Peptides against a protein of PDB entry 4Y8H. Designs and how they scored, part 94

Target 1, 196 residues: chain A of PDB entry 4Y8H
Amino acid sequence: TSIMAVTFKDGVILGADSRTTTGAYIANRVTDKLTRVHDKIWCCRSGSAADTQAIADIVQYHLELYTSQYGTPSTETAASVFKELCYENKDNLTAGIIVAGYDDKNKGEVYTIPLGGSVHKLPYAIAGSGSTFIYGYCDKNFRENMSKEETVDFIKHSLSQAIKWDGSSGGVIRMVVLTAAGVERLIFYPDEYEQL

## One batch from the design tools (peptide; made by RFdiffusion4, then SolubleMPNN)

Design b2_p25_7_s3 (from b2_p25_7, 9 letters changed)
Fold by OpenDDE base, seed 2:
Structure b2_p25_7_s3 (fold): chain B 196 residues (1-196), chain A 25 residues (1-25)
Amino acid sequence: as target 1 above (196 residues)
Amino acid sequence: MIAVSEEEKKKRKEWKEKKIEELDE
């Protein structure tokens, strides 16, 4: 898996590959690793498909209840819910989560929750087995307050590089753009990003 | 992303349901 989320001028963009593996073997399966937990709060998932799906489902339900009682939750609140689940059940879960969201007050925010259930707020985050190959690239090329287009390109290039080196990553690159204007889903196919 | 067995999927779904029930309490 190669996943990332990047804050930018107008919000935040999540990105992910789609490859699913069975243990050490590449499965001919694709997974949408970008998962909605609220209108403008999404997450990137790595690790066990079942674990991360369950976590996301619980969080989604939690945030629905929260919304009914208190109004729209902040991204930080969502990250906290993820953190609690991951930390309290760390012995039984294999999950790496990046939480990203947009609201008018806080704009785009990114929270990374690695295995173990710690939480870290960052301007951008990368995770998954493919992330190890792109730390240098991302550090060199990330800039704060990029445009949407610059951010899409940054993510596309980053994940493309990760996929090139990580056998556990591949398929399509999906992105979700969260801004004041709404939610936009993007998809890029191998024929496009392999040329980068 | 690691695919899991059907048994593991079932186990995790049960866990999820339990957690959701706890939220409704």
Scores: peptide ipSAE 0.648, ipTM 0.957, DockQ to the pose 0.790
Fold by OpenDDE base, seed 4:
Structure b2_p25_7_s3 (fold): chain B 196 residues (1-196), chain A 25 residues (1-25)
Amino acid sequence: as target 1 above (196 residues)
Amino acid sequence: MIAVSEEEKKKRKEWKEKKIEELDE
């Protein structure tokens, strides 16, 4: 898996590959690793498909309850819910999560939650087995307050590089753009990003 | 992303349902 979320001028963009593996083997299966937990709060998932889906479902339900009682939750609140689940169940779960969201007050925010259940707020985050290959690239090329187009390109190039080197990553690149204007889903196919 | 067995899927589903029930309490 190669996943990332990047804050930019107008919000945040999440990105992910789609390859699914079975243990050490590459499965001929595609997974949407970008999952909605609230209108403008999404997550990137890595690790066990079942574990991460379960976590996301629980968080989604939690945030629905939260919304009914207190109004729209912040991205930080969502990240906290993820953190609690991942930390309290760390012995039984294989999950790496990047939480990203947009609201008018805080704009785009990114929180990364690695396997141990810690939480880290960052301008951008990368995770998954493919992320190891692109730390240098991302560090070199990330800039704060990029445009939407610049951020899409940054993510596309980053994930493309990750996919080139990580056998556990591949398929299509999906993105979710979260801004004041709403939610936009993007998809890019190998014929496009492999040539970058 | 790692696909898991049907048995593991079942376990996670049950776990999820339990956690959701706890939220409703």
Scores: peptide ipSAE 0.645, ipTM 0.956, DockQ to the pose 0.814
Fold by OpenDDE base, seed 5:
Structure b2_p25_7_s3 (fold): chain B 196 residues (1-196), chain A 25 residues (1-25)
Amino acid sequence: as target 1 above (196 residues)
Amino acid sequence: MIAVSEEEKKKRKEWKEKKIEELDE
């Protein structure tokens, strides 16, 4: 898996590959690793498909209850819910999660929750087995307050590089753009990103 | 993303359901 989320001028963009593996083998299955937990709060998932799906489902339900009682939750609140679940169940879960969201007050925010259930707020985050190959690239090329187009390109190039070197990553590159204007889903196919 | 066995899927589903029920308490 190669996943990332990047804050930019107008909000935040999440990105992910789609490859699913069974141990050392590539499964004939594509996974959407970008999952909605609230209107403008999404997450990137890595690790066990079942574990991360369960966590996301629980959080989604939690945030629905929260919304009905208190109004729209902040991204930080969502990250806290993820953190509690991951930390309290760390011995039984294999999950790496990046939480990203947008609201008018805080704009785009990114929280990374690695194995163990710690939480870290960052301007951008990368995770998954493919992330190890692109730390240097991301560090050199990330800039604060990029445009949407610049950020899409940054993520596309980053994940493309990760996929090149990580056998556990591949398939399509999906993105979710969260801004004041709404939610936009993007998809890029190998024929496009492999040439980068 | 690692696919898991049907047995593991079942266990995780049950765990999820339990956690959701706890939220309704």
Scores: peptide ipSAE 0.641, ipTM 0.955, DockQ to the pose 0.817
Fold by OpenDDE base, seed 3:
Order: structure tokens, then C-alpha cells, then sequence
Structure b2_p25_7_s3 (fold): chain B 196 residues (1-196), chain A 25 residues (1-25)
């Protein structure tokens, strides 16, 4: 898996590959690793498909209940819910999560939750087995307050590089753009990003 | 992303349902 989320001028963009593996084998299954937990709060998932799906479903339900009682939750609140679940069940779960969201007050925010259930707020985050190959690239090329187009390109290039070197990553690159204007889903196919 | 067995899927589904029920209490 190669996943990332990047804050930019107008909000935040999440990105992910779609490859699924079974042990040492590369499966022909495609997984959507970008999951909605609230209107403008999404997550990137890595690790066990079942574990991360369960966590995301619980968080989604939690945030629905929260909304009914208190109104729209902040991205920080969502990250806290993820963190608690991952930390309290760390012995039973294999899950790496990047939480990203947009609201008018805080704009785009990114929280990374690695194995063990710690939480870290960052201007951008990368995770998954493919992320090890692109730390240097991302550090050199990330800039604050990029445009939407610049950020899409940054994510596309980053994930392309990760996929190139990580056998556990591949398929399509999906993105979700979260801004004041709403939610936009993007998809890029190998014929395009492999040439980068 | 790591695919899991049907048995594991079932276990996680049950776990999820339990956690959701706890939230409704």
C-alpha cells in the first residue's frame, strides 16, 4: 500500500493506490483505500482490509452519533476516535490510518495514526509499505499552500514512485479532494502515472 | 492492503457490531 494526504491552499487531498495482497502473493483484487467517515472527513487505510474497514465503519457511526448530538465534528475529533480505537485494540488490529478533513475554521488538516495508535498532526503524511521509498522525494517537493493542480501532481508523482518500487502497491491511483466547494474524487490509471 | 480469510472477515464484522452496540448504550 501507498497512501498519503496533503494539505494545500484550499483544503486537503488524500491519495492511495489500489493493490491488494495476500501474504506474499499479489492479488488481482482492487481495493478503494480512501474511505469516508463524514461528509468532509476521510481516511486512507493500510494494513488488514478487514481491520481497517471495521475501524472506519465504527468511526463513521460514532461521528454520525456525534453529529446528531453536537453538530459537525472537527477533523481532530475524528482523529481522536480513530486513535482511541487503534490504541485500545492495538494487540488485535493491523491498521495504519491517515485521517484528513476540511472545515471552515481549521481548513485542511492531516492526522497520521501508525501502528500502535499514536496520533500526529502534520501538514502532509505518507504511509504504507510504499512510503519508505518516497520520504526523500516528498520532503524535497512538498510545499505549503500549493494549488489544487500542484498538489494533485505532487501526490501523483509521489505515489507513482512508491508504486514503482513497492511490489505491494499498484493499480489505480485514487484521490479525494476536500475543500469548501465540496468533495471531488479523482482516478488515474497506470498508463498515465507509470510514465512520470 | 492485505486481504484476509472469510473467517477473519466474519470475526471482524462481529467485533464491529459489538463496538457499535456499545456506542448505542
Amino acid sequence: as target 1 above (196 residues)
Amino acid sequence: MIAVSEEEKKKRKEWKEKKIEELDE
Scores: peptide ipSAE 0.646, ipTM 0.957, DockQ to the pose 0.795

Design b2_p25_7_s4 (from b2_p25_7, 10 letters changed)
Fold by OpenDDE base, seed 3:
Structure b2_p25_7_s4 (fold): chain B 196 residues (1-196), chain A 25 residues (1-25)
Amino acid sequence: as target 1 above (196 residues)
Amino acid sequence: MRAVSEEKKEEAEKWKEEQIKKLDE
């Protein structure tokens, strides 16, 4: 798995590969590693699919309840809920989760929640088995306040490199763009990103 | 689409239901 989220001029973009692995079996299929927990708050998930899905479902429910009582939650609030659940279940949960969201007050924000249940606010975050191969590339090429197009290219190139070296990553690259304008879904196929 | 056993799905659902009950309290 290779996942990342990147803040940019107009908001934030989440990206993920789609490969699914079952033991030694590797399949190229579209998997849902990008998960909605609120209208403009999403997460990237790595680790146990069932466990992280359960966490995401609980967060989604919590945020719906929150919305009914207090209005639209902040991205920080969502990250806090994720952090608490991951920390409380750290003995049984193998998960790397990136939370990303957009609102008019805070703009695009990214929170990374590594194994153990800590939370870190960052301009961008990477996770998954493929991320180990692209720390250097991302550090060198990330810039603050990029355009949408620049950010899409940055994510596409980064994940392409991760997929190149990580046998557990592959398939299509999916992205979700969160801005004031709304939510946009993007998809890129191997014939395009493998040439980068 | 997920590559998860039915057993793990059932366990996750049970756990989720328990957590939801706690949130409603």
Scores: peptide ipSAE 0.018, ipTM 0.476, DockQ to the pose 0.525
Fold by OpenDDE base, seed 1:
Structure b2_p25_7_s4 (fold): chain B 196 residues (1-196), chain A 25 residues (1-25)
Amino acid sequence: as target 1 above (196 residues)
Amino acid sequence: MRAVSEEKKEEAEKWKEEQIKKLDE
């Protein structure tokens, strides 16, 4: 798995590969590694698909309840809920989660929740088995306040590199763009990104 | 998956209670 989220001038973009691995079996199928928990709050999930899906479902429910009582939650609030659930279950949970969201007050924000249930606010985050191969690339190429197009290219190139080296990553690259204008879904296929 | 979900829900509820308590302090 290779996942990442990147803040940019107008918001935040989440990206993920789609490969699913079960032991020795590798499947290049579209998976739900990018998961909505609120209108403009999404997460990237790695590790146990079942466990992280359950956590995401709980967070989504919590945020819906929160919205009815207090209005639209901040990305920080969502990250806090994720953090607590992951922390409380750290002994029985293999999960890396990146929370990303947009609101008019805070703009695009990214929170990473690695194994152990800590939370870190960052301008961009990478996770999953493929992330090991692209820390250097991302550090050298990331810039703050990039355009949407620059950010899409950055994520595409980053995940492409991760997929090249990580046997547990592959398939299509999916992205979700969160801005004031709304939510946009993007997809890129191997024939395109393998040539980068 | 169902068993995992129920366990997580229980923990989530406990967390919520703790957060509410903190807000009331």
Scores: peptide ipSAE 0.017, ipTM 0.468, DockQ to the pose 0.092
Fold by OpenDDE base, seed 5:
Structure b2_p25_7_s4 (fold): chain B 196 residues (1-196), chain A 25 residues (1-25)
Amino acid sequence: as target 1 above (196 residues)
Amino acid sequence: MRAVSEEKKEEAEKWKEEQIKKLDE
């Protein structure tokens, strides 16, 4: 798995590969590593698929309840809920989660929740087995306040590199763009990103 | 392998239900 989220000038973009591994078998099946928990709050998930899906479902439910009572939650609030659930279940949970969201006040924000259930706010975050191969690349090439196009390219190149070296990553690259204008879903196929 | 996966899914669903109940309290 290779996942990342990147803040940019107009919001935030989440990206992920689609490969899944079941034991010794690798499937290029389209999987949902990018998961909606609120209109403009999404997460990237790595690790135990069933457990992280359960956590995401709980967060989504909590945020829906929150919205009905108090209005739209902040990205920080969502990250806090994720953090609490991951921490309380850390003994039985193998998970790396990145929370990303957009609102008019805070713009695009990224929170990373590594194994153990801590939370860290960052301008961009990477996780998954493929992330180990691209720390250097991302550090060198990330810039603050990039355009949408620049950010898409950055994520595409980063994940492409991760996929090259990580056997557990592959398939299509999916992205979700969160801005004031709304939510946009992107997809890129191997024939395109393998050339990078 | 499928059996293990299904078992994990079932456990996750049970856990989810328990957590949702806690949130409602």
Scores: peptide ipSAE 0.019, ipTM 0.480, DockQ to the pose 0.439
Fold by OpenDDE base, seed 4:
Structure b2_p25_7_s4 (fold): chain B 196 residues (1-196), chain A 25 residues (1-25)
Amino acid sequence: as target 1 above (196 residues)
Amino acid sequence: MRAVSEEKKEEAEKWKEEQIKKLDE
């Protein structure tokens, strides 16, 4: 698995590969690594598909409840819910989760929640087995306040590199763009990104 | 899986209560 989320000038973009593998993935299902928990709050999930899906479902429910009572939650609030659930279940979870969202006040934000249930706010985050291969690349190539197109390219190149080296990553590259304009879904196929 | 989910829901409820308290501040 290779997942990442990147803040940019107009919001945030989440990206993920689509390969489904056994072994490292407990209760493996059809890969859905980019998951909506609110209109413009999404997450990237790695590890146990079943467990992280359950967490995401719970978060989604609580954010909906939150919205009905208090209005649209912040990305930080969403990350806090994830953090708490991951922390309390850290002994039974194999989960790396990146929470990303957009709102008019805070713009694009990214929170990473590694195993153990800590939470870290970052301008961008990478996770999954493939991320180990691209820390250097991302560090060298990330820039703050990139354009949408630059950010898409950055994610595409980053995940492409991860896929090249990580046998547990592959398939299509999916992205979700969160901005004031709304939600946009992108997909890139191997024939395209393998050439990068 | 259901059992795990229920446990997580309880944890989420605790979190919700904490958040509500923060909102009252």
Scores: peptide ipSAE 0.016, ipTM 0.482, DockQ to the pose 0.085

Design b2_p25_8_s1 (from b2_p25_8, 14 letters changed)
Fold by OpenDDE base, seed 3:
Structure b2_p25_8_s1 (fold): chain B 196 residues (1-196), chain A 25 residues (1-25)
Amino acid sequence: as target 1 above (196 residues)
Amino acid sequence: MLTLEEKKELLKKKLEELRKKFEEL
């Protein structure tokens, strides 16, 4: 698995590969590494598919209830719910979560919740087995306030490198772009990113 | 809003449900 979320000038972009542990494409929501928990709050999931989906389902439900009572939740609120679930159940869970969202006040935000249930707000985050191969690349090439296109390219190149070296990563690269304009879904195929 | 205990209980139920689904795949 290779997942990441990157803040940029106009919001945030989440990215993920689509390979399962068997090497097959992720074809359904159960194993989908990019998961919606609110209109403009999404997460990247690593670890146990069951664990992370269960957590995401609860967060989604919680945020629906929150919305009905208080209005649209912030990304920080969503991250807090993820953190609570992951931390309080850390002995029974294998979950690594990157929470990313956009709102007009805070713009794009990224929160990473690694195993154990700590939470870290970062300008960008990477996770999954493939992330170990791209820490250096990401550190060298990330810039704040990139354009959408620059950010897409950054994620594409980063995940391409991760896939190149991580046998557990591959397939298509999926992205979700969260901005004031809405939600945009992108997909890039191996014949494109393998040549980068 | 869900209490911590409610969240934990829901999580347990969701995990059981999903584990069963995965076994059927």
Scores: peptide ipSAE 0.082, ipTM 0.719, DockQ to the pose 0.721
Fold by OpenDDE base, seed 2:
Structure b2_p25_8_s1 (fold): chain B 196 residues (1-196), chain A 25 residues (1-25)
Amino acid sequence: as target 1 above (196 residues)
Amino acid sequence: MLTLEEKKELLKKKLEELRKKFEEL
């Protein structure tokens, strides 16, 4: 698994590979590594597919109830719910979550919740077995306030490198772009990103 | 290892706690 979320000038972009594995990252079905929990709040999932699915289901339900009572939740609120669930149930969960969202007040935000259930707000986050191969690349190439196109390219190149070296990553690269303009879904195939 | 449903039930309990917490804010 290779997942990441990157804040940029107009919002945030989440990216993930599509390979399903049953080793370190347990999958009980085809992995949906980019998962919607609210209109413009999404997450990247790593670890146990079952665990992260359960967590995401609960968060999605919670945010629906929250919306009906209090209006649209912030990304921070969503991250807090993820954190509480992951931390308080850490003995029974194997979950690494990146929460990313957009709202008009806070713009694009990224929160990473690694194993153990801590929460860290970052300008960008990477996770999964493939992330170990791209820390250096990402550190060198990330810039604040990139354009959409620059950010797509950054994610595409980053995940391409992760996939190149991580046997547990591969398939298509999927992205979700969250901005004031809405939600955009992107897909890139091996024939394209392998050439990078 | 807990099943998916068992984990959901565990998480639902926590959800209820969180709901109460948020309502108190």
Scores: peptide ipSAE 0.075, ipTM 0.675, DockQ to the pose 0.063
Fold by OpenDDE base, seed 1:
Structure b2_p25_8_s1 (fold): chain B 196 residues (1-196), chain A 25 residues (1-25)
Amino acid sequence: as target 1 above (196 residues)
Amino acid sequence: MLTLEEKKELLKKKLEELRKKFEEL
């Protein structure tokens, strides 16, 4: 798995590969590494498919109830729910989560929740087995307040490199763009990104 | 190994705890 989320000038973009490896355990549903938990709050999922599906389902439900009582939750609120679930159940979970969202007040935000359930707010985050191969590339090439196009290219190149070296990553590269304008889904195929 | 439903139930308990915390805000 290779996942990442990147803040940029107009919001945030999440990206993920699509290769699924369930091992001996077969997930009850198709694993979506880019998962919606609210209109403009999404997450990237790594680790156990079952664990992260359970976590995301609970968070989504919680945020729906939250909205009815308090209005639209912030990205920070969503991250806090993820953190609490991951930290308090860390003995029974294998989950790495990147939470990303957009709102008019806070703009694009990224929170990473690695194994163990700590939470870290960052301008961008990478995770999954493929991330180890691209820390250097990302550190060198990330810039604050990039354009949408620059950010898409950054993510595409980053994940392409991760997939190149990580046997557990591959397939298509999917992205979700969160801005004031709304939500946009992007997809890039191997024949396109392998040549980068 | 816990099933998906068992894991959801485990996490649901924590959700209830979170609800209480948010209501106190």
Scores: peptide ipSAE 0.055, ipTM 0.653, DockQ to the pose 0.063
Fold by OpenDDE base, seed 5:
Structure b2_p25_8_s1 (fold): chain B 196 residues (1-196), chain A 25 residues (1-25)
Amino acid sequence: as target 1 above (196 residues)
Amino acid sequence: MLTLEEKKELLKKKLEELRKKFEEL
């Protein structure tokens, strides 16, 4: 898996590959590594598909109840719920989560929750087995307050490199753009990103 | 709002349901 979330001028963009593994086999599916937990709060998932799906389902349900009682939750609130679940159950989970969201007050925010259930607020985050190959590239090329197009290109190039070197990553690159204007879903195919 | 124990119990139930899948991300 190769996943990332990047804050930019107008909000935040999440990106992910789509490859999964089942035992010794690699499946090139369009998987749900980018998962909605609220209208403009999403997460990237790595590790156990079952574990991360269970966590995301609980968070989605929790945030729905929260909304009915208190109004729209902040991205920080969502991250805290993920953190509680991951940390308190860390001995029985294999879950790496990046939480990203947009609201008018805080704009785009990114919280990374690695194995163990710690939480870290960052301007951008990368995770998954492919992330080890792109720390240097991302550090060199990330800029604050990029345009949407610049950020899409940054994510596309980053994930392309991760996929190139990580056998556990591949398939399509999916993105979700969260801004004041709404939610936009993007998809890029191997014939495009492999040429970068 | 869910308590920590309610969250843990819900997670347990969801994991029992989903861990029949051998898929890894």
Scores: peptide ipSAE 0.092, ipTM 0.710, DockQ to the pose 0.579; fails the geometry check

Design b2_p25_8_s2 (from b2_p25_8, 10 letters changed)
Fold by OpenDDE base, seed 4:
Structure b2_p25_8_s2 (fold): chain B 196 residues (1-196), chain A 25 residues (1-25)
Amino acid sequence: as target 1 above (196 residues)
Amino acid sequence: MLTLEEKQELLKELLEKYRAEFAAL
């Protein structure tokens, strides 16, 4: 798996490869490593598909209840719920999660929750087995307040490199763009990103 | 709002279901 989320001028973009272990029951919901937990709060998932799906389902339900009582939750609130579940169950879960969201007050935000259930707010985050290969590239090429197009290109190049070196990553590159304008899903196929 | 106990119960149920069906990411 190779996943990342990047804050930019107008919000945040999540990105993920699509490779999964063969031979298992694979629902579209499980293979999509980008998972919605609220209108403009999404997460990237790595590790156990079962574990991360269970966590995301609970967070989504919790945020629905939150919304009914208090209105739209912040990205930080969502991250705190993920953190609680991951930390309180760290001995029984294999879950790496990046939480990303947009709201008018805080703009785009990224929270990474690695194994163990710690939480870290960052301008961008990478995770999964493929991330090991692109720390240097990302650190060198990330810039604050990029345009949407620059950010898409940054993610595309980063994940392309991760896929190139990580045998556990591949397939299509999916992205979700979260801004004031709404939610946009993007998809890029190997014929395009392999040539980068 | 969901309490920690309620979240833990839901997690237990979902893990039992999903671990039987899904592979790794």
Scores: peptide ipSAE 0.652, ipTM 0.952, DockQ to the pose 0.618; fails the geometry check
Fold by OpenDDE base, seed 3:
Structure b2_p25_8_s2 (fold): chain B 196 residues (1-196), chain A 25 residues (1-25)
Amino acid sequence: as target 1 above (196 residues)
Amino acid sequence: MLTLEEKQELLKELLEKYRAEFAAL
C-alpha cells in the first residue's frame, strides 16, 4: 500500500494505489483505500482492510449522528474519533489511517494516525509499505500552498515512485480532491504514471 | 453521538463480519 494526503492552496488531496495484498486490483468499497466518512472528510487506509473498514464505518456513523445534532463536524473531530478507536484497541488492530478534510474555517487539514493510535497534524502525510521509499522525495518536493495541478503532479510522482519499488503497491492511482467547490475523484492508470 | 461503549460494541460486530470476508489491503 502507498497512501498520502497533501494540503494545498485550495484544500486537500488524498491519494492511494489500488493493489491488494494478493496483487489483484479489485474495484470495490472494501479495497478502495480512499474512504469517505463525511462529505468533505475522507481517509486513507493501510494495514488490515477489515480493521480499517470497521473503524471507518463507525466513524462515518458517528459523524452522521454528530451532524444531525450539532452540524458539520471538523476534520479534527473526525481525527479524534479515529484516534480513540485506534488507541483504545491498539492491541487488536492493524490500522494505519490518514484523515483529511476541508472546511471553510480550517481549509484543508491532514491528520496521520499510525499504528498505536497517536495522532499528528501535518501539512502532508504518507503511509503504507510504499511510503518508506519516498520520504526523501516527498520532503524534497513538497511545497506549501501548491496549486491543484501541482499537488496532483506531486502525488502522482510520489506514488509512482512508491509503486516502482514496493511490490505491495500498484494498479491505478486514485485521488480525491476536497475544496470549497466540492469533491472530485481522479484516476490515473499505469501506462501514464509508470513513465514518470 | 456514540459513546465509547457503543463504538466498542459496533467494532466487535464489524470486525467479526469483516475479518471473515475481507482480504488485506
Scores: peptide ipSAE 0.637, ipTM 0.951, DockQ to the pose 0.642
Fold by OpenDDE base, seed 5:
Structure b2_p25_8_s2 (fold): chain B 196 residues (1-196), chain A 25 residues (1-25)
Amino acid sequence: as target 1 above (196 residues)
Amino acid sequence: MLTLEEKQELLKELLEKYRAEFAAL
């Protein structure tokens, strides 16, 4: 798996490869590593598909209840729920999660939650087995307040590099763009990114 | 909203279901 989320001028973009490794594949949702937990709060999932799906389902449900009572939750609130689940169950879960969201007050935000259940707010985050191969690239090429197009290209190139080196990553590159304008889903195929 | 206990119960139920069905990411 190679996943990342990047804040930019107008919001945040999440990106993920689509390769499924071992285990059963029952539904498309299982292989979609970008998961919606609220209208403009999404997450990237790494590790156990089952574990991260369960966590995301609970977060989504919690945020639905939250919304009904208090209105739209912040990205930080969502991250805190993810953290609680991951931390309180760290001995029984294999879950790496990046939470990303947009709201008008806080703009795009990224929170990374590694296996131990800690939470870290960052301008961008990378995770998954492929991330180890692109820390250097990302560090050199990330810039704050990029345009949408620049950010898409950054993620595309980053994940392309991760896929080249990580046998556990591959397939299509999916992205979700979260801005004031709404939610946009992007997909890039191997013939588009392998030459990068 | 959900309490921690409620979340834990839901998690247990979902894990039992999903771990039998899903692949690794």
Scores: peptide ipSAE 0.643, ipTM 0.951, DockQ to the pose 0.615; fails the geometry check
Fold by OpenDDE base, seed 2:
Structure b2_p25_8_s2 (fold): chain B 196 residues (1-196), chain A 25 residues (1-25)
Amino acid sequence: as target 1 above (196 residues)
Amino acid sequence: MLTLEEKQELLKELLEKYRAEFAAL
């Protein structure tokens, strides 16, 4: 898995590869690791698909209840719920989560929750087995307040590099763009990003 | 809203269901 979320001038973009593993084999199929927990709060998932899906389902439900009582939750609130679930169950879960969201007050925000259930607010985050190959690239190329296009390119190039080296990553690159304008889904196929 | 106890209960239920069905990411 290679996942990342990047804040930029107008919000935040999440990105992920689509490869999954079942048992001892790798399935290069279209699988979405970007999961909606609220209209403009999404997460990237790594580790156990079951574990992270369960967590995300609970967070989504919690945020729905939250919304009905208090209005739209902040990204920080969502991250806190993820953190609580991951930390309180760290002995029984294999879950790496990047939470990303947009709201008018806080703009784009990224929270990374690695194994163990700590939470870290960052301008961008990378995770998954492929992330180990792109720390250097990301550090060199990330800039704050990039344009949408610059950010898409940054994520595309980053994940492309991760996929080149990580056998557990591959397939399509999916992105979700969260801004004041709404939610946009992007997809990039191997024939495109392998040439980068 | 959900309490921690309620979240834990739901998590247990969902894990039992999903771990039997899903792959790894």
Scores: peptide ipSAE 0.644, ipTM 0.951, DockQ to the pose 0.653; fails the geometry check

